# Designs tried in a protein design run: peptides against a protein of PDB entry 3WG5. Part 101

Target 1, 218 residues: chain A of PDB entry 3WG5
Amino acid sequence: LAKNIVYVAQIKGQITSYTYDQFDRYITIAEQDNAEAIIIELDTPGGRADAMMNIVQRIQQSKIPVIIYVYPPGASAASAGTYIALGSHLIAMAPGTSIGACRPILGYSQNGSIIEAPPKITNYFIAYIKSLAQESGRNATIAEEFITKDLSLTPEEALKYGVIEVVARDINELLKKSNGMKTKIPVNGRYVTLNFTNVEVRYLAPSFKDKLISYITD
Target 2, 218 residues: chain A of PDB entry 3WG5 as posed
Amino acid sequence: LAKNIVYVAQIKGQITSYTYDQFDRYITIAEQDNAEAIIIELDTPGGRADAMMNIVQRIQQSKIPVIIYVYPPGASAASAGTYIALGSHLIAMAPGTSIGACRPILGYSQNGSIIEAPPAITNYFIAYIKSLAQESGRNATIAEEFITKDLSLTPEEALKYGVIEVVARDINELLKKSNGMKTKIPVNGRYVTLNFTNVEVRYLAPSFKDKLISYITD

## One batch from the design tools (peptide; aimed at target 1 A80, target 1 (a further copy) I105 L106)

Design b2_p30_1_s4 (made by RFdiffusion4, then SolubleMPNN; from b2_p30_1, 18 letters changed)
Fold by OpenDDE base, seed 2:
Structure b2_p30_1_s4 (fold): chain B 218 residues (1-218), chain C 218 residues (1-218), chain A 30 residues (1-30)
Amino acid sequence: as target 1 above (218 residues)
Amino acid sequence: as target 1 above (218 residues)
Amino acid sequence: PVIIDPLPADISKKIAERAKKNKEEAKKEL
């Protein structure tokens, strides 16, 4: 029986226009090969709003399930990373990771203080993050609190509160636990049941450009 | 007589946190060598607000005059570049360059359309850009119109309207024309008279990191 | 156009701390 392929790729560092290109490249490769899914190992402190919104749209337009996996232990899906996760077909977290801290800011002053976003922007992103949560059948109240309280959650809390779907230590445990789950958002207009029986895992390496940008943004 | 040193460095591309590091590095080198001034050849379409604000503050904290020179012909000090220029000790432009287009945006959608900033943000940046213009004795009305009308000016217009101080074809003409001018903002609490008599021009090359980031952001 | 980024709180804190330090140093020279 032709082995179903699952792609695994890493996205690390700040969310930028280049991170969008990484998502687009990875998803496109997985789409072209008719993969059962792509798992994105995400470790991000956050980044740009526009890039984040574009990434969310790219995920939502994917022809295959896109699974965001906050990995490895110590990683975060912070700020923009939470929005990306909430825009995805399935969220998994490794033990010792975090999700949240989604407060929009205008940036950082020279003294490192946050330049506060005006209430209108905060409200825009509250509406946006709640929309992502609602569309995915995830906890919209907690999604709002990721902004209003700058809330961060452990994997266990995020699972308990219905923000994420899986806690897994590694890719194999993730595949095992998510097998038979439905995507939280549609793929091509349909909720897909994940089939991770007899899958081949293929790792997508960062391009040289990906490595270089990661090196520069770290 | 010990030759007064003028440093010249290039900053090209999008304004990011890395662009801040470039400004900081260049200004620090020039400060350490007690340069008469540093000239930054600026060519930017704009970039991040936080990085821009940090760059402005870094310029304002400089121990030596920082001259922003929009160069070469065809270059722009667009968006964030205009704020940086208005925050500097002297603005020069080469013929065939532009300054302005300072409307704040939240970003770009996937289709390339601008995501509009809410009025509160626009008003914040209007107040900010007007402050920079007023502090430097430059045209605050035009500074506002860089946002409200998305106004772009030629060097000749910018000079005429009191936005910039010098139109110059090259570094030598810039040095000649700006010799004896006072800085538009203080250096260490004092307005400095530029002395470009018998100066040695030293070019600062982009670091390997600078080149790499420029390559990635282009 | 100036791009507004929801940047992580940690980076903003670092930038704010540096600006505060610089402002305090500038106040000591005045």
Scores: peptide ipSAE 0.035, ipTM 0.497, DockQ to the pose 0.316; fails the geometry check
OpenDDE base, seeds 1, 3, 4, 5: peptide ipSAE 0.025, 0.027, 0.032, 0.023; ipTM 0.238, 0.326, 0.475, 0.337; seeds 1, 3, 4, 5 fail the geometry check

Design b2_p30_2 (made by RFdiffusion4)
Pose (drawn by RFdiffusion4):
Structure b2_p30_2 (pose): chain A 218 residues (1-218), chain B 218 residues (1-218), chain P 30 residues (1-30)
Amino acid sequence: as target 2 above (218 residues)
Amino acid sequence: as target 2 above (218 residues)
Amino acid sequence: SPAVVIPALAGGAPPAAPPPVTVDINLNHD
């Protein structure tokens, strides 16, 4: 009961209705165990807008900070993952990862051709991504360009431009660097200072169902 | 005189990429065997827009008539399934089935809440559903109400209003009543008269991949 | 190329709501 606990979970692949269930399951475990924070190792090339908005909402309502960590090296928080990152308490990127490219699309034709969205829906997601950035004090100008210019950024660029808070190689370095940082959004109405000194790290294994469903969608 | 071959397949659940694959697989089989028609027993609560549009496109390119049959009783062709029906060569409904209810939403939220669709998406789908109805000679005024009023129809109401062509209890009654009917859209440029005199019915079983994905869904 | 896919139509069901937190949350607010 008198411990400082950080949960670490993994989320890989397309952001779907099942991905929401994962976020909710992991975050719920951390909340019920009074965790200082949960770190989500995120690698996503794309996903659905409805599941992305539900995840952002679940993060906004989280009783503990949610740290989105673009990891491992070569991972991306592209498309839906970018919104999830902008909608969270803190963003960390591992070396060689990517963030951005969030243009909303109606989807893919028989060819694999891109089915663009009506111009106005592009404006809707611009307003939504600007809102997430402003609510978290992040660079909304660059966030808008994730859509309008299909802009993508390396870790160092994302840090310089004020989109993320940490560049870290691993969980330990992430804890060291983010220790003492304020969350970019509130936890239950208050901005919180992260206390990662003397912390117990607990890894949450993805379930059989997680790995299988992810593999199938792949 | 001649022996006419009719294929029957079942397509159930949410409309997704796998559903497109089912439509493509079942239709390709019927095309290569020079079938008179393929009948799809459709039961769907809704699904994704891109897959629905890809299915409508696959049906437009079909070298043989595709008959959408809302079957069994209790089934529906709601949301995305309505567009598939309106985009097909002939629509049949079993007693106690439903068609319509197509108001687009961005999706569902955590607590029963619904994420509203921006007006541009709504107007986009109004134009698209009116277009499918106009191209097939079906009631475009009523088709719009599937969206603007979330209108849903019984089989008897759907026939009366000119949205569908046949009300049938089974495959036997469907072939009997639809024999001699012209298709509502062309097959390779010409509107084909359906010849169901002297008919061999062939049922297509769902593949291993089909069964697995649906068991996981159940 | 990555993109956010808009499902754009009704389909599916509301996701399960999170359960209520049963413990007091202890966080550094200073």

Design b2_p30_2_s1 (made by RFdiffusion4, then SolubleMPNN; from b2_p30_2, 14 letters changed)
Fold by OpenDDE base, seed 5:
Structure b2_p30_2_s1 (fold): chain B 218 residues (1-218), chain C 218 residues (1-218), chain A 30 residues (1-30)
Amino acid sequence: as target 1 above (218 residues)
Amino acid sequence: as target 1 above (218 residues)
Amino acid sequence: KPGVEIQALRGGEPAAARPALTVEIKLNTE
């Protein structure tokens, strides 16, 4: 019986226009092979809002389920990473990770202090993040508080509050726990039931370009 | 039986004088073919007020219904995009999108801070946006609050408050839900009942010029 | 008409001068 393929790729670091290219490349490979899903191991402190929004759109346009997995322990889906997760088909977190802290900023001053976003921008992102949560059947109140209270959550809290779907220690536990779950958003207009009963895991390596850009931005 | 044609085109990015040219081109094509409607998939963070006002005028002068569709998920009809939507014959939003945040600004300072518009300009746009809402039979109170409170709404909120007419996941659902609706403003002096029972959807591609300008402005 | 920008994001400045709208999430340092 033909094994279902699950791709696993890593995206680490700041969310930039180059991060969009990474998402696009990884998802495209998985789409071409008609994979059961792609798992993106995400570890990000945040980044650019425009790139983040483009990534969310790319995920939502995916022909296959995109699972955001905050991994390994010590990783975060911080800021832009939370939006990306909330825009995805399934969210998992490893123990010892975090999610949230979504308050938009304009940047950093010369002294390293945060330049606050004006209410106009903050309200825009409140509406945006609430919309992502509502569409995915996740906790829109907490999503709002990720901004209004700059809230960060543990995996256990995020699961309890209905922000995420799975807490898993590794890929094998993730596949086991998510088997039979429906995607939280549609894939090609349909909610898909994940089938991880007979799967082959394939790891995608970063391209040379991906490595170079990560090196420059780190 | 001759199929009614519905055109679909995308307008993405900042509202500029070039965006007017895109609207004009797309609507003109649809007018020439006597289309039942054109759907503009809109995704904009905002832009220039002068270009916005010209676009609204072009829509209102259209010989066929112009439907603004905030699409795909993650898109926005932000700022200038809200005015454009409110000036159109029908507004739809996909889940995971936003509308609002209409407070006018003069621009950004060298440090990236917003330069606030003086009260005279703000009051002008309050009157303008209220007029658009009133003429289209949409919520003029919320339209005002898009400026005074810099309010942004989810699709569900916008529908609930009578700002928009349809929440739809895709073009097919949009056509289904909007079938039999009357346009919110006149087409050639008459309110038109949309007939999407037997339609052919035709996608318009951006011109080379449109692509180039988008590349430069992004 | 005065150059009024109706933008949710810093879209009005030249691309090079647009401060990166960073969505800051406070990292839970464990």
Scores: peptide ipSAE 0.054, ipTM 0.270, DockQ to the pose 0.054; fails the geometry check
OpenDDE base, seeds 1, 2, 3, 4: peptide ipSAE 0.030, 0.043, 0.040, 0.040; ipTM 0.227, 0.282, 0.266, 0.276; seeds 1, 2, 3, 4 fail the geometry check

Design b2_p30_2_s2 (made by RFdiffusion4, then SolubleMPNN; from b2_p30_2, 15 letters changed)
Fold by OpenDDE base, seed 3:
Structure b2_p30_2_s2 (fold): chain B 218 residues (1-218), chain C 218 residues (1-218), chain A 30 residues (1-30)
Amino acid sequence: as target 1 above (218 residues)
Amino acid sequence: as target 1 above (218 residues)
Amino acid sequence: KPGVEIQALRGGKPAPARPELTVEIKLNTK
């Protein structure tokens, strides 16, 4: 019986244009092999809004399901990471991770204080994040509160409130729990039922370029 | 009968990227020897959140149990140290030590006043610390209160409230009391029962680099 | 154009230009 392939890749650090390139490369590899899905182990404090929006679009254009997995324990899908997760086909979190804190800022002052975004920008991202939640059938009220209240959630809370779909300790538990779930957004115009029975897990290593940039930015 | 090895190492001072390197090195040594556990004698006033989160991840990725031992008497697992402890396989404290005071700050002003973290950041760390507590089956309410109330606890209080697992005066008492305990988080996906019968204790000395940096930062 | 940052923690190494909010989780002695 032809083994269904599931790819796993890691994306860590700030969301930048380079992070977009990582997503694009990983998804493209998985698409080329007609994988059942790709799991992106995400750990991000956030980053640039422009890069985030491009990543969301790239995920939504994927020919295969893209599962965002906030992993390992201690990781976060913070700020921009939450938007990315909400734009994905399935969200999972490991115990000990977090999601939320989505209030846009213009940056940090020299003294480390936050430069607040003007109401126009904040309202734009409220509308955007709500749209992502609504499209994916996730909790749009909580999505808004990620901005308006700077809310952050545990995996258990996020699951309870219908922000995420799975809490899993590792890839094996994730595959087991997500088997038979439907994607929260369509893949090529269709909601796909995930089939993780008898799958081969393939890990994608970061490219040399990915390692180099991570090394420079770390 | 092959002696079970337990490593003991000390980490003292502020939590920094260098502290991460210490954790990584010590755990790696213990992993290479398939030790029963490593005990980290921790004494920290706190430090950088990024380094703390990386340390937590490194502990959770350990192939062997990592026991955080707040030692010697007079030591603390303050602020970032509490997060590290909550992310570990077992927490012990010596009498006369403390744990807690986890409120995030942006830093200190030139006049030594605290620059408060914005609610966004505070809420992020509330979610994070609660997640660590929940994952480890420790008191998540108290974990939250370490931030919201700037709570600090004695060893006896921390034990009573289910924040820590052991109060011990020294390594020998720690080994005796923790013998037969299960890890509070999994090791390689499994909860391990500690076996400290007929163990050899090996002390890891700080590297020359560790000593030098401790000397510079102290 | 002021780049909107949607980040809670700058956990990566400080890219030089963006002051990573080094959130310090230190003992509040006050």
Scores: peptide ipSAE 0.062, ipTM 0.304, DockQ to the pose 0.059; fails the geometry check
OpenDDE base, seeds 1, 2, 4, 5: peptide ipSAE 0.045, 0.050, 0.054, 0.022; ipTM 0.252, 0.306, 0.291, 0.190; seeds 1, 2, 4, 5 fail the geometry check

Design b2_p30_2_s3 (made by RFdiffusion4, then SolubleMPNN; from b2_p30_2, 15 letters changed)
Fold by OpenDDE base, seed 2:
Structure b2_p30_2_s3 (fold): chain B 218 residues (1-218), chain C 218 residues (1-218), chain A 30 residues (1-30)
Amino acid sequence: as target 1 above (218 residues)
Amino acid sequence: as target 1 above (218 residues)
Amino acid sequence: MPGVELEALRGGKPAKARPEVTVEIKLNTE
């Protein structure tokens, strides 16, 4: 009986145009193999808003479910990472991770202080993040507070408040707990029930380009 | 034991700025009484896109669940009515009704022919209707086809394809079938489970202004 | 915590800009 394939890949660091290329590559590979899903282990402090929006769009256009997994312990889906997670088919978090802190900024001053975004931009992203939450059936009030209160949540809190779908210690627990769940957004215009009963897990390594980019951004 | 109130009101005819005022009034009354829900019996052939978008926004801002019920038999939620329905907390249809046919047009020529919208506008509304479908957990592919194929569905088809949530012959059957269902979009940032176990049904009559407008538009 | 560095929102009009053109949505058979 043909085993379904689940791909697992890692995205770590700042969200940039190069991060978009990583998402695009990983999802494309999984699409080509008609995988049951791809799990992206995400650990990011944030990054560029334009890249984030492109990544969200790429996930939403995926022909297969994209599961964002905030992993390992100590990781975060902070700022841009939260938007990406909220734009995905399912969100999971490992114990000891965090999600939130989504207030947009114009950048950092030379002294390291935050340059605040004007109200018009902040309001745009409030509307945007609420839309992502609503579209995925997640808590839009908390999504708004990720900006207005710069709120961050633990996995347990995020699950409790309906921001995420699964708390799992590892990939095996994630597959077990998410088996039979419906995607929170459609895949090709339909909500899909995940089937992880008989799956082969395949890990995708970063390309040489992906490694080089991590070196340039570090 | 304090009975929960469910309001029922009717909106019939072309969608215009006056129709927005009707929605606003009905929802406001139900909000003020902290009703369990309001059911809007909708029968429309379509109307203005700007009014439609305002109505969708008003429904989404409701403090209580707004259930769109395509009623009575022979009624339609055609064109603008479909957008409104897809923007609501729950859609029901009576047997012998229809939903769909959502292609935007610029208007009618003097000879009664349709003036087609330019591709840019059509594409805008495709994106818009898909967003409404996704946000409400309904079939986005079919929502797109309501425009691209000018598709119309029966209640049975609409239910089958996941466009609507309930087929019901009357208000009593609607309340019975929808009892315990979750809203398809959030109410005040949270998905709400409908409780119709012990409800009083209150019918809202059109205001004098509402009647006058029906006379002017007819 | 590094916030979302907004490079300039791509073109200030949210893509969901209401079409300024009056569009009617009616049944094609009407």
Scores: peptide ipSAE 0.026, ipTM 0.237, DockQ to the pose 0.094
OpenDDE base, seeds 1, 3, 4, 5: peptide ipSAE 0.021, 0.059, 0.031, 0.040; ipTM 0.239, 0.300, 0.183, 0.296; seeds 1, 3, 4, 5 fail the geometry check

Design b2_p30_2_s4 (made by RFdiffusion4, then SolubleMPNN; from b2_p30_2, 17 letters changed)
Fold by OpenDDE base, seed 3:
Structure b2_p30_2_s4 (fold): chain B 218 residues (1-218), chain C 218 residues (1-218), chain A 30 residues (1-30)
Amino acid sequence: as target 1 above (218 residues)
Amino acid sequence: as target 1 above (218 residues)
Amino acid sequence: MPGVEIEALRGGEPAPERPELTVEQKLNTE
C-alpha cells in the first residue's frame, strides 16, 4: 500500500553536481518508500547549467511527484533554480521569495565581471526554458523573458502569469492547497492527482556527504 | 529476453555536472534496452568533486554493469576520473593511458596557482577513495596514495597492483578479456558475471545537449 | 572554457568565489 507519506528535504546554495546528488538521493529515498510526493525546499542563486539540466532530467524521471517549493521567505529560485522549478511536477513559492533571472553566463572574470555567453548559447537556453514551460503548461513567454529581460517575479506575479501553481506560507498550507491538483508534467507517463489527505510528513536531512559539500561550497 | 547488446559511449573532458548528465543518459539508454553492459570510454583530466561523487552514485545505482574504459591511447582517468573508475563495476585501460593523481584542490587562484584543500577535505577524500577501493575489492593502499603521493599509474602497474581488472587495446579485446569476469561491485544487489558471447556492440553518440556542453566546457 | 552558469545576475556583487571542491589533476606547471 502506498504510504501516505510526503517527504520534505532542503536544497540550499549554488546548483552544482553536488546539488544533483542531493536531488537524486532525496528522490530515491522517496521513491523507495512509495511516497505520495517529495517537496524540495529550494533556495538557490543559481549555478551550473549542466548540473541544472541533470537535475531537471532526474526530476522528470522520478517515479513520484517532485514539488519544488521556494522556501523559506527570503529564498529564491534564481537562474538555474527557475529551470529546475519549471522542470518539476509542481511549483510552490512562499511569500517573500522570488523566481527568475535566467540569463546564461560563461562565468566570472578575475575582476569579478560577468563573462557573457555567446548568442548561440543564450538562444539554446531560450529554447530549452521555453520547452520546459510548454511541456508543463506554464507561461513560455515569461520563461523566455526570464532570459531576455533577466526578469524576476514575486510569488504573486508568478502565480498570476501561470509560471507557478501555489503560493503557501509553510508545508501545511502547501499540502492543503496542492491537494487534488494534477502534476504539470507526467509521473511515469501519467499526470498524477496529488493526494495529501492524512499524510505523514517526513523530513529528510542532508547526508554527511551533503553536509560536507555544503560546507565546502559555502 | 535480455538483448546481447553492449553499449559503448565516450565521455571526454572535465568532470562537471554535464558529465553527470552524459553518464546518466548513456546508462539510462542501456538500462532501458536491458544491455549486457555499457562501456564508457573515459578521457578526463578530472573536474568537480561533487559531479564526480554523483557520477559514482549513478554508476552504483545502475541496473546494468558499467565498465569504465580509459581509452584511447593517450587518454587518462586522472583525478576525478580515478574515483569514477574505482566506483565502477569494471575498470579497463588501453595501453598508453594513465590513472591516478587524485589530490583534491579548492580550485585555481587568479594567478593560476592551486588553492590547496584543507586537511579536513583531503582526509575526507582519502576515506572516500579508500572506501571505493575496499568496496570493489581493489587496492585501497594505492587508492590512498593517489591522493597522498599524487600517484599516477600505467595500465600495467594498475593491473599489477589490483587497481584495475583489464588491459585492452580496443573494444573487441576488452569484451574478450572481460567475458566471464564478475563485476567488482554489485548490480542490483548481486555480483554479475559478464557475458559477452555473441554480443552486438552499439555506439551511443552524444546528444545535442552533450555536444553543446562539451563545446562550452572546451 | 568555463562551464555555462545560469546564476542570478545579482547586481555587481561577485558571487563569492565559493571554493568548489575540485578533484582535478594538478597541472604540475613544471
Scores: peptide ipSAE 0.077, ipTM 0.324, DockQ to the pose 0.046; fails the geometry check
OpenDDE base, seeds 1, 2, 4, 5: peptide ipSAE 0.028, 0.059, 0.076, 0.018; ipTM 0.223, 0.300, 0.300, 0.193; seeds 1, 2, 4, 5 fail the geometry check

Design b2_p30_3 (made by RFdiffusion4)
Pose (drawn by RFdiffusion4):
Structure b2_p30_3 (pose): chain A 218 residues (1-218), chain B 218 residues (1-218), chain P 30 residues (1-30)
Amino acid sequence: as target 2 above (218 residues)
Amino acid sequence: as target 2 above (218 residues)
Amino acid sequence: SAATNSTPTKSTDGVIIPALGWNPGKPSAS
């Protein structure tokens, strides 16, 4: 009961209804165990707007900080993952990862051709991504360009341009650098200072169902 | 005189990419065997827009008539399934089935809440559903109400209001009543008169991949 | 300075709008 606990979970692949269930399951475990924070290792090339908005909402309502960590090297928080990141308490990127490219689309034709959205819906997602950035004090100008210019950024660029808070190679380095940082959004109405000294790290294994479903969608 | 071959397939559940694959697989089989028609027993609560549009497109390119049959009793062709029906060559409904209810939403939230669709998406789908109805000679005024009023119809109501062509209890009654009917959209440029005199019915089983995906869904 | 586009590590075209129906299930006739 007198421990400092950080949960680490993994989320890979398309952001879907099932991805929401994962976020909810992992975050719920951390909440019920009074964790200092949960670190989500995120690697997503794309996903659905509805599941992305539900995840952002679940993060906003989280009773503990949610740290989105674009990991491992070569991972991306592209498309829906970018909103999830902008909607969270802290963003960390591992070297060689990517963030951005969030243009909303109606989807994919028989060809694999891109089915664009009506111009006004593009404006809707611009307003939504600007809102997430402003609510978290992040660079909304760059966030808008994730859509209008299909802008994508490396870790160092994302840090320089005030989109993320940490560049870290691993969980230990992430804990060291983010220790003492305030969360970019509140936890239960208060901005919180992260205490990662003398912390127990607990890894949450993805279930059989997680790995299988992810593989199939792949 | 001649033996006419009719294929029957079942398509159930949410409309997704796997559903497009089912439509493409079943239709390709019927085309290669020079079938008079393929009948799809459709039961769907809704699904994704891009897959629905890809299915409508696949039906438009079909070299044989595609008859959408809302079957069994209790089934519905709601939301995305309504567009598939309106985009097909002939629509049949079994007693106690439903069609309509197509008001677009961005999706469902955590607590039963619904994420509203911006007006542009709503107007976009109004134009699209009116267009499918106009191209097939079905009631565009009522089709709009599937969206603007979330209108849902019984089979008897759907026939009366000119949205569908046939009310049938089974495949036998469907072939009997639809024999001699012209298709509502062309097959390769010409409107085909359906010849169901001297008919061989062939049932297509769902594949291993079909069954697996749906068991996981159940 | 101005931000320049970096090549994404993963292939992507953006967020997919599923555009679902109002009813979570099969509706009754109106």

Design b2_p30_3_s1 (made by RFdiffusion4, then SolubleMPNN; from b2_p30_3, 14 letters changed)
Fold by OpenDDE base, seed 1:
Structure b2_p30_3_s1 (fold): chain B 218 residues (1-218), chain C 218 residues (1-218), chain A 30 residues (1-30)
Amino acid sequence: as target 1 above (218 residues)
Amino acid sequence: as target 1 above (218 residues)
Amino acid sequence: SAPKNAKPTKKTSGIEIEALGYHPGHPAPS
C-alpha cells in the first residue's frame, strides 16, 4: 500500500515576497506528489502584509491540507505569521512558542519607534483577521484582540481559546494528534479528514535561492 | 540680507522604508536651516504603501514647505510617488514626466503578473488618495481615477485638471513660477506664500547609506 | 555590577503594509 506522504518544510524569518515563493514552491511539490498534507514549520516575527495575503491565498488554493506548525520551541507566528496560520487548514504550536501580536504598523522610525498604521488600515486588518478566523471556525474575538490589544498567546492559551487545533512537541506528536481531524477550511471545496495512520514524512530543504534570500532579509 | 535658502534633494527609485529616511533627513536639514522650502526631485515607479504613508505624514509635519518636483524629463511620480506628491505643499512636473498609475497591488506573481489588491485595500487607498487631493485642494476625481482607471497624466494634463500647480523645465523656472504661490496644504497650521525672490539654492547629496540602499533596492 | 543584558528588542515587525503597486515605469508617452 503506497504510504501517504506528509511533507515538512521550514519557513523562518520575515514574511516577504520571497516567503511567498517558498510557500508556493513547497505546496506545489506536495500537491504534485498528492501528499496527505504539508506541514510548514513556521518561525516568523512578521513581515509584509502583501506577502502575507498572497501566502494566505496560496494556502487556501492548495490542493492538499497545509498545516502551519509554530516550531521549534522558542519560535513565533508573530504578526503576519498569525494571519498565515489563521488562513491555514490546521494550526499547531510547539510548547514554548507564541502566536499573535498582529497590530499593523507602517514600520519603524529612525529612533526605532513603531509608526502606527492609520485607523483605516488597522480596521481593514481587523476585518481581514476576523474573516480568517470565522472562515476557519477559530476565535474571531481573540483574532481581533491580536490587533486591538497586540495580544500574544501561548500554545495552551491559543488552544484553550480555540485559535489553534494542536499543541505538539514534535512532528510525530503532531501527526498523532491531528490524525482524524478535519481541516478547518476546505481543500478543493471540501473539509478533509487528515489520515496520518501510515505516513512517510519527507523533509523539503530550502533551495539555494531560499537560503540566499533568507540571508539577505535577516 | 541673509538669502532665503531653498534646498534641492533627489529621491530616485522605489519608495521603501529607506526612502522615508531620505525624506526625513532632507526635510530635517532644511528645517534646521529655516529654509524657505525644500524641493524634492522625485523619480519613482512606486513602492511601499507604508513608506509612502510615512513620507506623506513627514511632509505634512514639515516646518517648511516641501515641493515635490517630478524631475528630470523622463521621470515619474508613479503609484506611491503620486500619493507623496498629493501629500505635499506644492507639486511641480518637468515636461516629459508622468504622474498617476496608483492602483494598489499586492505584488507580482512568479510569472510577473500583478497580484491585484483586494477591493477593501483598493477602497482604502481610494479614500486615502481622495483625502490627500481634497486636503490640498487638488482634483479628487482624477486622484480616484489614478486608482480606478490606473490613469497616468502628462504635466500639461495634470496642470489642466488641477492635480499639480507648476510645469517647469528646471529648478530656476520652478522657483520663478512658484514664487508667490501659496502652499496647497498648511505649514505649521498656516498656508505659506512661497518667497523665491532672492534665494540661494543648496543641493543636498544622498548620504553614503542612501546610495548603498538605492543600489540594493534598484 | 553585572552589565544589564539588553534584551534584544524583538523587532516584532508588525504587518508592514508594503505594496502600493510597483508599476514598472510606464514609459513616458513619447
Scores: peptide ipSAE 0.052, ipTM 0.413, DockQ to the pose 0.232
OpenDDE base, seeds 2, 3, 4, 5: peptide ipSAE 0.052, 0.053, 0.046, 0.044; ipTM 0.502, 0.477, 0.495, 0.491; seeds 2, 3, 4, 5 fail the geometry check

